Peptides against a protein of PDB entry 3WG5. Designs and how they scored, part 38

Target 1, 218 residues: chain A of PDB entry 3WG5
Amino acid sequence: LAKNIVYVAQIKGQITSYTYDQFDRYITIAEQDNAEAIIIELDTPGGRADAMMNIVQRIQQSKIPVIIYVYPPGASAASAGTYIALGSHLIAMAPGTSIGACRPILGYSQNGSIIEAPPKITNYFIAYIKSLAQESGRNATIAEEFITKDLSLTPEEALKYGVIEVVARDINELLKKSNGMKTKIPVNGRYVTLNFTNVEVRYLAPSFKDKLISYITD
Target 2, 218 residues: chain A of PDB entry 3WG5 as posed
Amino acid sequence: LAKNIVYVAQIKGQITSYTYDQFDRYITIAEQDNAEAIIIELDTPGGRADAMMNIVQRIQQSKIPVIIYVYPPGASAASAGTYIALGSHLIAMAPGTSIGACRPILGYSQNGSIIEAPPAITNYFIAYIKSLAQESGRNATIAEEFITKDLSLTPEEALKYGVIEVVARDINELLKKSNGMKTKIPVNGRYVTLNFTNVEVRYLAPSFKDKLISYITD

## One batch from the design tools (peptide; aimed at target 1 A49 Y83)

Design b2_p16_2_s1 (made by RFdiffusion4, then SolubleMPNN; from b2_p16_2, 9 letters changed)
Fold by OpenDDE base, seed 5:
Structure b2_p16_2_s1 (fold): chain B 218 residues (1-218), chain C 218 residues (1-218), chain A 16 residues (1-16)
Amino acid sequence: as target 1 above (218 residues)
Amino acid sequence: as target 1 above (218 residues)
Amino acid sequence: MKVVPLEPISFKTVSK
C-alpha cells in the first residue's frame, strides 16, 4: 500500500563516498516505508566523480521516485551535483540557486589553481552527461555546455531550456507543482505519475555519523 | 545469529551499470541472510569507470565480507576488475587467471584502436588505485604499475607481490585457505576474521533480468 | 581480450 508519505532529506557539502552513504540511507528508509517519493534538498559545490556516479546509480535503482531539489536559496547543484540531478526522477530548484559548472578537473594545485582534466576525460564526461540528459528527456546540448563552456544556469533558465522540471520556493510549492508529473526516468521499469495529494511530509535528519563526517570534511 | 552460510555468485563480462545491479542484488541477499561471506566469481575484461567505482563503494558498504575470486581458469580481473578486487575484503585467484592492465582509456575508435586517456586521467586513476591498495594493505607500487606499465600478473605473482591474498583452484580450496584470515578492509568498522568451518555453500543464480542484460551487452 | 578503459573524473568544487 503506497503510503501518502513523502520523505525529505538534506545533503549538503562536497560529494564524497560519505555522501553516497547518505543517499543510500535516506532512499532505503523511504523505500522501506513505501513512500510516494523522497525529496533530497541538495546543496553541493561538487566533489568526486566516483561518488557522483555511485549516487546516480543508487538513484536509478531506487524503488521510489527520487526528486533532487536544489535548496535553499543560495544553494547550488554545481559540478557533480548537476550530474546527480540529471540522473534523478525529477529536478527542482529554488529561486536564487544554480546548476551547472560541470567541467571535470583533476584537482587543485598547492596554490589553489585548478588542474584541468585532459580532453579525453572531458570527452568522456560529455558523453556521460549527455547520456543522462537524453535518458531523462532533458536538454543534452545544454548538458554538454555545462562542461564545454562551464555553463551555470539560474532556475528559470534551466526550466526554460528543459534541464529541470520545477522551480519552487519551498517543499509545499514543489509538491503542488510536481503533483501529476511523470518521472523523467523509470522507477522499477515504469514511469511513475507523482501523487502528492494529501501527503504527509516526513523529514529525515542526518545521523550522528553523517554529522560527524560532515564536520570532518568541512 | 551468523548463519554458517557462504554465498557464491558469478559476475561475467563487461563492468556496467548492470554489473553494479548484480553486485548489489547478490550482496543484499547475503546480507539479509547474515551470511559469513559472499564470494563473487569474477571474470571481466574491464568496463566503465563509473560502474566500477559504484561497485567498489557497494562492496565497502557491505555488512558482510565480499571476497572477489577470479575464476574459473582463463578468467581475468582486467582493468575495472582489478579496481573492484582491490576494493574488496579478500582477493583470490585461480591458477591460469590474470589481474591488472588498468590503464584508463576513453574508448575504441571505429577501427578498433584504443583511444588513450590523457595524462591527467591516468594520474587520477593512479591516485585512486593506490588509495585502494593502501587502504587494503596491498601493494600500492604494483597497483600503480597496473596503470603505468599496463602490467598484468599471474595469481602466483600477485600473491608474491602482496596484491592478492589467496591462490585457490576451487571454492573448497578457497574456503580452506581463507579460513581464519582477516578481511583486508573493515566490515562495519571492524576487521573480520573469516570463519569457514562447517559452512554451507549457497549458489546464487543470475536473475532473468541479469541474463537478459548480459545477452544485450555481449 | 578487450580491456575496457576506466575513466575516473573529479569535478571541480565551485567555491562559494
Scores: peptide ipSAE 0.128, ipTM 0.373, DockQ to the pose 0.378; fails the geometry check
OpenDDE base, seeds 1, 2, 3, 4: peptide ipSAE 0.023, 0.035, 0.026, 0.035; ipTM 0.235, 0.253, 0.363, 0.316; seeds 1, 2, 3, 4 fail the geometry check

Design b2_p16_2_s2 (made by RFdiffusion4, then SolubleMPNN; from b2_p16_2, 9 letters changed)
Fold by OpenDDE base, seed 2:
Structure b2_p16_2_s2 (fold): chain B 218 residues (1-218), chain C 218 residues (1-218), chain A 16 residues (1-16)
Amino acid sequence: as target 1 above (218 residues)
Amino acid sequence: as target 1 above (218 residues)
Amino acid sequence: MEVVPLEPISFATVKK
């Protein structure tokens, strides 16, 4: 029986293999407890494409809804964070946050200039991000423009354009607004109607390892 | 008129955006002089996928044949280097060199373990490396196994399996053996028969920038 | 010889 429990966990910093481990750990805990959902408070400037794709896959394999919440004010789901959001069951943003800026880069030159990805790579990620948007019933044109125009959006713009589902100031407002919404992608092959009536909120703390890695990579 | 000139340049170290700049510079010089070909002496442990794909594209856009020569003995065309080779007009290897080991990785964990690329990324590069092999009339099955089995081959094995075209100890032997061969991919839309009869060999030195970056990245 | 694997693309936002 789905317990009236919603887990909340924070993921902050660069998207790395360690970030994958965090997602996996958090989702696994929530799955084991048969939670109604897990909310990931996301604040990321981006990171590695491979870790991102693994995270998306882990979310899609989740036995419970995974909600990406760009939080707190000042946070972003930039670059890799946008892909993760678009691959999730529901996207929420707090006021003063941003989403987008998804252009793949090769890295930085010695002079600090961005090295552009070759067209083949860029096109691969265009196709990928569009697939995530399409599968989730979100705006695939805007998803493409997150790459081609390096577009970044406010929560209000993202909601208006059909990129995200919720603008919320806090967890309580998020739960209230998302109650009764269907997941944008399936959970175990079915779209789930979220039921946040009389839920207990449980916060997951980062492991010691999670804290240490975040400190080293920041 | 194609001058009876063959350029030789060295590219050593990690494949980066700087390596792209080196390829571009070297090929451009050879194009400007209407050289018969350029030989790139390649020794690389691998590097960035994006830079690799840019380099492949730059080779394919070349107005002259680009020959990848894994040289000297002890050198490798590992990982990204294999893709570059498979995307070139001709591959040669010196005795005591290697080619292969093309598995994409996410990076290293904090404990130094390799983080595997998600299947989607691995499959993308499988498709990509197979396309390079197929387009060049080289062994696409072995190209796939460079990823799936992390296969590395000797020059003799690579020649036997139809991955490369020439085993040569030096530039003179390379020119002699490759004389009269057709390029494995087109030059300006046409397969070119290499003519190394009475050619002048010109060596291109790394720019000061090239030397500096190699030093910093090594 | 330590083979440097094919590094995946980084999606880094330029820290403003």
Scores: peptide ipSAE 0.032, ipTM 0.314, DockQ to the pose 0.395
OpenDDE base, seeds 1, 3, 4, 5: peptide ipSAE 0.019, 0.031, 0.029, 0.054; ipTM 0.204, 0.402, 0.530, 0.281; seeds 3, 5 fail the geometry check

Design b2_p16_2_s3 (made by RFdiffusion4, then SolubleMPNN; from b2_p16_2, 10 letters changed)
Fold by OpenDDE base, seed 5:
Structure b2_p16_2_s3 (fold): chain B 218 residues (1-218), chain C 218 residues (1-218), chain A 16 residues (1-16)
Amino acid sequence: as target 1 above (218 residues)
Amino acid sequence: as target 1 above (218 residues)
Amino acid sequence: MKVVPLEPISFETKKV
């Protein structure tokens, strides 16, 4: 019986237009192969708001479930990364990762101090992040506090507060725990139940050395 | 029986003179074909006040209902986009979108900070946005707060507060929900009841690859 | 009429 394919790709670093291109490419590949899902291993300190919004839009336009996995331990979905996660079909975090700190800024001064965003911009992103949380059935109050309090959470806290869906140590545990979960947002207008029974895990490397790992879920 | 035509067109990006030309072209096409309505899928961060006011005027001069649909998820009708929406015959928003943040600015400084508009300009736009809200039977207090507090709202909040008329995930849901609604402003001096029974949805692409999607409303 | 820009700024959410 043909195994369901799950793609895994990595996105690391600042969120930029290039990051959008990575998301677009990875999701497109997985869509073309009618994958059961794509898992994006995300580690970002944040980045550009424009790129972030485009990425969220691209995820929401996906023909397949997009799982954001804050991985490995020590990684973060900080600032822009939190928005991306909240815009996705499922959020997972590894132990020792973080999510939050979403206060928008205009940039950095010459002395490295933050140039604060005016209230206009802050309020815009408060509304935006709340909308992402509400749409995905996640904690909109905490989403707001990611901005207003610059709150950051551990995986366990994020799970407890209904910000994320899974805490997992690795891809195997993620697949096991998320098997049978419904997406938090629709895929083509429908909530999808994830099927990770008898899946082939296919890694998308920046260099096309795709490592195929078959994972058999009993 | 000849199907009623509903046009759908997309406007994305900054509000400029080019955006006015897009609105004018799209509405003109729909007018020529005696369409039941045109839906404009709007995603804008804002733009020029002069272009915005011209667009509002063009909408109000339309021979057919103009529906502003903040779409897709992640889109916004920010700043100028809010004024345009408030000037339209019906406002819809997709989940995960936003509306508001209407405080006028003169521009940006070299450091990226906002150059604030003087009180005279701010007060002018307060009066203007309140007028649009009042004319359309929408919440004028919230419209003012879009400026004075630089308020932004989720679709659900905007619906709750009487700023918009519909929350819809896609065109199908929009047509279904708005069927039988009256326009919030007149068409040629009359409030029109939208008839989306047995409609043909016709997409206006920037490039004339019109995709025809038939929508059957039961 | 002085054109008043109604633009939300693209904000870099840079992690400090």
Scores: peptide ipSAE 0.031, ipTM 0.211, DockQ to the pose 0.148; fails the geometry check
OpenDDE base, seeds 1, 2, 3, 4: peptide ipSAE 0.021, 0.020, 0.028, 0.030; ipTM 0.233, 0.269, 0.243, 0.266; seeds 1, 2, 3, 4 fail the geometry check

Design b2_p16_2_s4 (made by RFdiffusion4, then SolubleMPNN; from b2_p16_2, 10 letters changed)
Fold by OpenDDE base, seed 4:
Structure b2_p16_2_s4 (fold): chain B 218 residues (1-218), chain C 218 residues (1-218), chain A 16 residues (1-16)
Amino acid sequence: as target 1 above (218 residues)
Amino acid sequence: as target 1 above (218 residues)
Amino acid sequence: MEVVGLEPISFPVVKK
């Protein structure tokens, strides 16, 4: 019986329009090959709100489950990364990673100080992040607090609070633990039960362009 | 009698955090020298909302009148530039310039398509731009339409609709026409009558850093 | 690691 394929791709750095392109490319490849799922190893300090929203939409439009895996240890799904995670079909985190700190900012001052977003913007993103949490059956109260309290969570806390689904040290453990889980949002209108019993893991490499862009934005 | 000094500085390109630094530096110099006013020759296609809001605040906190002059011919105070203008003590435009197109966007897609802002964001900026117009005694209806209809105006239209105060071909004509006008917003809690009868014009050059940043962002 | 906040809402750079 043909092995179910699980793709793994890495997305690291700031969330930008180029990050959207990476997501789109990776998911498209996995869709074309009728993969069981794609796992995105995410390590981001945050980035652009627009790119984030587009990425969320791209994930939601995916023909296959998209798993956000905050990896490796020391990585984060911070700020925009949290939204992306909350918009995905499954969230996993490695020990020693973090999620949260989602307060929208207008940017940084010259001295590196955060320029706070006006309340109306903050309220918009509160509503948005709560919506993502609610739609995915995740903790909307904590999602709100990612903004209002600038909350950041460990994997264990995030799991405990019902923000994420899996804590796993590596891809193998992730596959093992997530096997038999239902997606937190629908795929093609249906909640999918993940089947990782006999899978081939395929790694997608960043394109030359992806590498260059990452270098420039780093 | 010591000539009243009017500073003139150029700000060109995208509105970014670096643009804020330029505004801050220029205004600070003019404040320190107790200038009658500073004229910012503005040519911008738009930029960051945060930088825009910070610039507006910096202008509003100015100890001297800040005049936004959309210059030279062919220039624009587009998008974020319109907000800055509406937040200033006086707006002038040269013939062949434009103002407006203030619809917030989340950014651009990879194909260069505009990613539309959600209605909540749009509504926030509608309220914000209307506030700027109202506070400055300018046309709040047109300010709203800069967003809702993506309206762009010629100098003549903008003057006609009460968005701007002066149409002028150059600095000399601007000084002549704006002489005796009151600022549209207060300076140190008072509306100032501009006195340009015996002024020395001093040009501020961009710093090396400003030039470099402009080059990188262009 | 500084959490890069959600980048500010950008306004369209009106392409001339």
Scores: peptide ipSAE 0.060, ipTM 0.543, DockQ to the pose 0.602
OpenDDE base, seeds 1, 2, 3, 5: peptide ipSAE 0.029, 0.025, 0.027, 0.067; ipTM 0.443, 0.410, 0.526, 0.358; seeds 1, 2, 3, 5 fail the geometry check

Design b2_p16_3 (made by RFdiffusion4)
Pose (drawn by RFdiffusion4):
Order: C-alpha cells, then sequence, then structure tokens
Structure b2_p16_3 (pose): chain A 218 residues (1-218), chain B 218 residues (1-218), chain P 16 residues (1-16)
C-alpha cells in the first residue's frame, strides 16, 4: 500500500475497437493498483477514428497519468497513434521512431488506392488535432501539419518543435528523464508532478487474445 | 430448355475487409462457372464505409447478377448493408427482416454515447445512397430517409415503396418470383432477364478463414 | 431494427 508503482504495457498494430479494450484493460489495472503512472509502449501504423477518439477519451478520464512511449526503435505513432499521443499526459519517443502523418481518409479502394475524405472532414480532424495539442500545451501548428503536409517527425525534431516531452532509449531512461515533470493534461482535475524515485516497474504481458487478434489484423 | 446454375452464399456480421473478401471469393466462383446468378443471404447490422463501397464496386463489375437476399427472418440489411442491397442487381427480403437505418456516425463511445458525424459526411452519404437508388431505379426519396430519419422498413413496406423487388420465404420462392425479372443494374452493359426455369441450386460453404474470424467475433 | 453504421474513418500513416 506504500509503494510507488509504474505499469508498462504494449500496444502494437492497427488501432481498432479491440485496441480500445486493451487500453481500457491496462489502464484499469493501473488505476485499481494506485499506480504512479502507466507507460504504454506504442507501435501503430494506422487505425480507425472512432477507436482513436474512444482511447483519447479513456486517457482523458484516467485516474492515473498515461505516458505514451513510441517504442521499440523503428516503431511509429502514425495516423491514429499520433492523436492518442497528443491526447495523453506525456509523450516519449525512442531513438529511430516516428510521429505524424495523420491525414483522415475514407479508406482503401480495391486497388489499394487511397480514398480521400471530403475537404470539410479534413477540416474537422484539423480542429480535433489542434484541440488535443492546445489542451496539452503542445505545438498545434506542427500538429496541424501532421495532416495538411502529411508531416512526420523524428524524436529530436518532435522534441525541438515542442510536440513531445522525452527522448529515451528504454523504460529506465524514460523514468529518469520524466521524473519531476508535470503532466501535460490533468489527472482528475489537477496537473501532477511525476514521482519516479524508488519506483517498482511492473510489466503487463499481452494476452493470447491480444497477440492473436493483432497477428490476424496484420 | 437449358440448365441454369444459381449459387447461394451466406454473409453475416459487421461489414469489414473480410466481408469484401467473402463477396469477392463467392462472386468469382459463380463467374468462372458461368452462373445465371449468385444469391447472397445477407444479415448485417452495419460496418465500415470503405469495405461497403468496395463491395458495391465489386458487385458493379460482376459478370453475373448478384441478388441480395435479406435472410433469415430476423435478419437485417442495416447501415452499410443497405448500400450493398441498393447497389445490387435485385433485392429480396424474407418475412420479418429489416432494411434501412443508415444515418452515418463517427462511431459509438464508452457509455452508450454516439460520436456525431459532421454534416459533410452526412451529405456525402445522402448523395451516394440517392445515386445508388437512381442508378438501380429504386426509390431515392425513401433511400434518403434511411439516413435523414434513420428510416427502417419491413419487407412488405420496402416492396410497396419501390426499394426492393421480391418478398420470399426461401430460395425456392425467390427463384420462382424472380424468374423473368430484369436486373435493376446492368451486367457488363446490358440489363439481363433472369432465367430461373430449370435451375440447379448450389450452396457455397464459408471457408476456414471465414469461420475462424466469425467464431472470434461470436 | 437499427443500424450501427460507423463511417470508420481510417488513417494512412507513414514514417519520417
Amino acid sequence: as target 2 above (218 residues)
Amino acid sequence: as target 2 above (218 residues)
Amino acid sequence: SSGSFTVAITFSGSSS
């Protein structure tokens, strides 16, 4: 009861309805265990808008800070993952990862051709991504360009431009660097200072169902 | 005189990429065997827009008539399934089935809430559903109300309003009543008259991949 | 009956 606990979970692949269930399951475990924070190792090339918006909402309502960590090296928080990141308490990127490229699309034709969205829906997601950035004090100009210019950024660029808060190789380095940082959005109405000294790290294994469904969608 | 071959397949659940694959697989089989028609027993609550549009496109390119049959009783062709029906060569409904209810939403939230669709998406789908109805000679005024009023129809109402062509209890009654009917859209440029005199019915079983994905869904 | 039609807006991502 008198411990400082950080949960670490993994989320890989397309952001779907099932991805929401994962976020909710992992975050719920951390909440019920009074965790200082939960770190989500995120690697997503794309996903659905509805599941992305539900995840962002679940993060906004989280009783503990949610740290989105673009990891491992070579991972991306592209498309839906970018909104999830902008919608969270703190963003960390591992070396060689990517963030951005969030243009909303109606989907994919028989060819694999891109089916663009009506111009106005592009404006809707611009307003939504600007809102997430402003609510978290992040660079909304660059965030808008994730859509309008299909802009993508390396870790160092994302840090310089004020989109993320940490560049870290691993969980330990992430804890060291983010220790003492304020969350970019509130936890239950209050901006919180992260206390990662003398912290117990607990890893949450992805379930059989997680790995299987992810593999199938792959 | 001649022996006419009719294929029958079942397509159930949410409309997704796997559903497009089912439509493509069942239609290709019927095309290669020079079938008179393929009948799809459709039961769907809804699904994704891109897959729905890809299915409508696959049906437009079909070298043989595709008959959408809302079957069994209790089934529906709601949301995305309505567009598939309106995009097909002939629509049949079994007693106690439903068609319509197509108001687009960005999706569902955590607590029963619904994420609204921006007006541009709504107007986009109004134009698309009116177009499918106009191209097939079906009631475009009523098709719009599938969206603007979330209108849903019984089989008897759907026939009366000119959205569908046949009300049938089974495959036997469907072939009997639809024999001699012209298709509502062309097959390779010409509107084909359906010949169901002297008919061999062939049932297509769902593949291993089909069954697995649906068991996981159940 | 009712529908559950989600437009299911997709995103196409890329890397830096």

Design b2_p16_3_s1 (made by RFdiffusion4, then SolubleMPNN; from b2_p16_3, 10 letters changed)
Fold by OpenDDE base, seed 5:
Structure b2_p16_3_s1 (fold): chain B 218 residues (1-218), chain C 218 residues (1-218), chain A 16 residues (1-16)
Amino acid sequence: as target 1 above (218 residues)
Amino acid sequence: as target 1 above (218 residues)
Amino acid sequence: AKGEFSVSIEFKGKRA
C-alpha cells in the first residue's frame, strides 16, 4: 500500500518576511510530493503582522493540510504565532507550551516599553482574529480576548475552550490523535479527513539561507 | 577653529528591523562624536511600517540633526522611505531621484498582486503621515496624496510643493545649500541652525552584519 | 523590486 507522506518542519523565532519564505518553501515541498499533510513545529514569540497575514494566506492556499504544532515543551505560539495557528488546518500543542498574547503593538520604545497600537489598528486585528476563529470553527470569544485581555492559554485550556484540536507530546502522539480528524478549514475547497494510518514521516531541514538568517537574527 | 564634523552613511534596500539597527548605529556614532549632523544617503523601495515607525522615533530622539538625502541619481525614498524622510530634521534629494508612493499594503499575493490594506489601516497611516508633515512644517496635503493617490514626486516637484528642503547633486552642494537652514523638527527640544562653514566630512561604512544582511536580502 | 509599504504591525513578542 502506498505510504502517505507527512512532512515535519521547524519554524523558530520571530515572524518576519523570511518566515514567510520558510513557510512557502516547506509547504511547496510537501505540495510537490502530494503529502497527506505538513506539520510545522512552531516556536515563536511573535513578530510582524504583514508577514503573519501573508503566512496565513499561504497556509489557506496550501494544496495540502498544514498542521501547526506548538513544540517543543517551553515553546509558544505567541502573538503573530497565534494568528498563524488560527489560520491553519489543525492546531496541536505539546504539554508545557503556550498560545495567545496577541495584542498588536507599534513596537518597543528605546527603553523597552511597549508602544501601543492605536485603537483603529487594535480593532482591525480584533476583527481579523475573530474572522480566523470563526472560519475555522474555533472560539472567537477567546480569540478576541487574546487581544483585549492579552490572554495566554495552556494547551489544556486551549483545547478545553475550543481554540486548538490536539494536545500531543510528540509527532507520534499527534499523528495518532489527529488521525481521522477533519481539517478546520478547507483544502482546495473541501474539508479533508486526515489519514495517518500508514505514514512515512519526512523531516525537512532549514535551508542554508534559513540557517544564515537565524545566525544573523540571534 | 575646531572643525564641525558631519557624518555621512548609506542606507540602501528594504526598510526592516535591520534597517532600524543601521540607523541606530549610525546616529549613535555621530551623537558620540557630537557631530554637527549626520547625513543618511537613502535609497529604499520601502519596507515595513513597524521598522519605519521605530526609525522615525529614533531620528526624532537623536541628539544631533539627521538629514535624509535621497541619493544617488536613480535612488528613491519610496513608501516607508518617505515617512522616514518626513520624520527627519532635513530632507534633500539628488536630481533623478523620487519620493512618495506611500500606500500601505498588506503585501503581495502569490501572483504578485497587491493585497490592499483595509481602510482602517490606510486611514491610520494617512493620519500618521499628515502628522509627520505638520510637525515638520511640510506639505500635509501632498503627504496625504502620497497615500490616497499613490503620488510620486521628482525632487523639483517635492521642493516646489514644500515636501523637501534641498535639491543637491552631491554632499558638497548639500552642505552648501543647507548651511544656515534650521532643522524642520527640534533637536533636544530646539530648532538647530546648521553650520557647515568649516566641516570635516566623515563617511561611515556598513558593518560586517549590514553587509551580510544586504547579501541575504538581495 | 516594487516598493512595498507593508504595514507590519508588530504583535507583542517577548524580545529575547
Scores: peptide ipSAE 0.239, ipTM 0.676, DockQ to the pose 0.487
OpenDDE base, seeds 1, 2, 3, 4: peptide ipSAE 0.216, 0.105, 0.117, 0.083; ipTM 0.670, 0.589, 0.622, 0.444; seeds 1, 2, 3 fail the geometry check

Design b2_p16_3_s3 (made by RFdiffusion4, then SolubleMPNN; from b2_p16_3, 12 letters changed)
Fold by OpenDDE base, seed 4:
Structure b2_p16_3_s3 (fold): chain B 218 residues (1-218), chain C 218 residues (1-218), chain A 16 residues (1-16)
Amino acid sequence: as target 1 above (218 residues)
Amino acid sequence: as target 1 above (218 residues)
Amino acid sequence: AKGEHSVSLRFKGRRA
């Protein structure tokens, strides 16, 4: 019985075009090997909206379930990371992580103050994040409040409000808890029931290119 | 008879949050002095969408006409610069300049190739740029094509297609040609007829902060 | 600097 493979890869840092390339590479590897799923350990303070939307689209086009796991403790799916999570097949968070703070900003002033986005942009992203929540059967009201109130949630709060599906301390607990769950969005047009019984966990390392880009962006 | 003042300031380089600060400062100075208008000499390859939308909003909130002048020859109002122009009270271009190429991109790959934005982003910016064109009584079809076809236009083409209002070689010719024109968007809720008869041209220099930021962003 | 023709929106991130 060919053991079902679950891939695990880490994506850390700002969401950029290079982060899209990482997602694409990791998902493609997992797709090629007919993995049961890929888990992306995500730790991001946020980043570019464009890269975020591409990543969401790439996840939605995945031939296998893509699980966003906010990990390790202290990590965040902040800003762009929240959108990515809400666009994924399953969201998990480790204790001591956070999700939210999705307000679009134009950037930081020289004094470090936030330059607010115009209402038109904010409203666009409100509509977008609500759509992601609705499409995934997650809490669209809280998704909106991630922007309007700049809300950030703990894993326990996020679970309680129906933003995420799993709170797990590690990959093993994640696999155990998510076993038998249905994906929150379709895979190949169908909702998939996750089967993590007798799976092999395979870790993907960042490419040389990924490492170089992370070094430049940090 | 207090000579009507027209301010002129240069904004060159990438559109960033700092570019917003420049626009805000320049417009504020001109507003405080009850200028007839401010002309912003714009030369930009593009930049951040967020900064762009703030700049557009700041221009639309201006108490005086804001004229975007693509200058000098060889300059561009590319990408974000096109949106800014379309959001302004009047657009002028010098011969040998360009406008357009508004396709949202996620960035550049390591090999320098463009990473395309997902259709959802592209569609948002299509709607946005069309709105700017429509609100200003400019060509919304061409505005859309700045994205969908990645169209770039010469000043003569842009004038012909009703994207811009003036082709001028210098500030004096711009003032002469734009005299008696109505603003393409309202000032304080009203369309203003420009009066450049017997105006004093006053140049605004970049602040120390503006210079420092330009140095860091280059 | 390659002129970023990119309409990049940023989201508020928590500054780490």
Scores: peptide ipSAE 0.130, ipTM 0.409, DockQ to the pose 0.337
OpenDDE base, seeds 1, 2, 3, 5: peptide ipSAE 0.161, 0.077, 0.069, 0.031; ipTM 0.521, 0.333, 0.384, 0.269; seeds 1, 2, 3, 5 fail the geometry check

Design b2_p16_3_s4 (made by RFdiffusion4, then SolubleMPNN; from b2_p16_3, 12 letters changed)
Fold by OpenDDE base, seed 5:
Structure b2_p16_3_s4 (fold): chain B 218 residues (1-218), chain C 218 residues (1-218), chain A 16 residues (1-16)
Amino acid sequence: as target 1 above (218 residues)
Amino acid sequence: as target 1 above (218 residues)
Amino acid sequence: AKGEHSVGLEFKGKKA
């Protein structure tokens, strides 16, 4: 019996146009191989809103389930990472990770202080994040509070409040717990039931370009 | 039986004079073929007010129904996009999209902060957006609040408040739901009942010029 | 061009 393939890839650091290229490449590989799913191990402090919105669109256009996994312990899906997670087919978090802190900013001043976004931008992202939560059947009130209160949650809180679907220590526990779950958003117009009973895990390495850009932007 | 034709085209990015040329080209093609309608898949953060007003006029002068569809998920009809939508014969939104944030601005400062429009300009656009809502039988109070509160709505909120007519996941669901609806504004002086029972969907590709300009403006 | 995808309606004042 041909084993179902599950791809695992890592995206770490700031969300940029290069991060979009990474998501696109990883998802495209998994689509071409008709994978059961791709798991993206995400660790991000945030980044650019434009890149984030494009990543969300790319995930929602995926021909296969995209699982965002906040991993390893100590990682975060902060700011842009929260929107990406909320736009995905399933969210998992490792113990000792965080999600939230989504208030938009214009940037940082020379002294490192935040330049706050005007109400226009804040209200736009409130509607956007609420829409992502509603579409995925996740807690839209908490999604709004990720902006209005700059709220950050633990995995246990995020699970309890219906923001995420799984708390898992590693890939094996994630596959075990998510087996038989339905995707929170459609894949090609249908909610897919995940089949992780007989899977081959394939790790996707960063491209040489991905490594070089990560090195320059860090 | 000759199938009714429905054209589908995409307009993405900032609203500019080039966006007007895209609307004009797409609508003209559909008019020449006596299409049942054209659906414009719109994803815009906003843009120029002059171009927006010209686009609204071009839509209102159309010989066929123009449906604005905020698509795909993660897209928006923000700012100028909201005015365009409110000026159209029918508005649809995909889940995960947004509409609103219509307060006029003079531009952005070097630090990315918004340069607010003076009260005279704000009041002009309040009157204008209210007129578009009233003419189309859409919620004029919410249309005003898109400016005064810089309000943004989800598809479900926009439908609930009578700002839009359809929430649809894709073109097929849009055609199914909008079949038998009357246009919200006249086509050649008459409110048209849409006939999507036996349609051929034709996609209009961006011109080479449209692709090049999108690439330069992103 | 680093187009800041700023959500907005830019009013370029018509020269009256």
Scores: peptide ipSAE 0.046, ipTM 0.226, DockQ to the pose 0.064
OpenDDE base, seeds 1, 2, 3, 4: peptide ipSAE 0.028, 0.031, 0.027, 0.195; ipTM 0.261, 0.273, 0.261, 0.542; seeds 2, 4 fail the geometry check

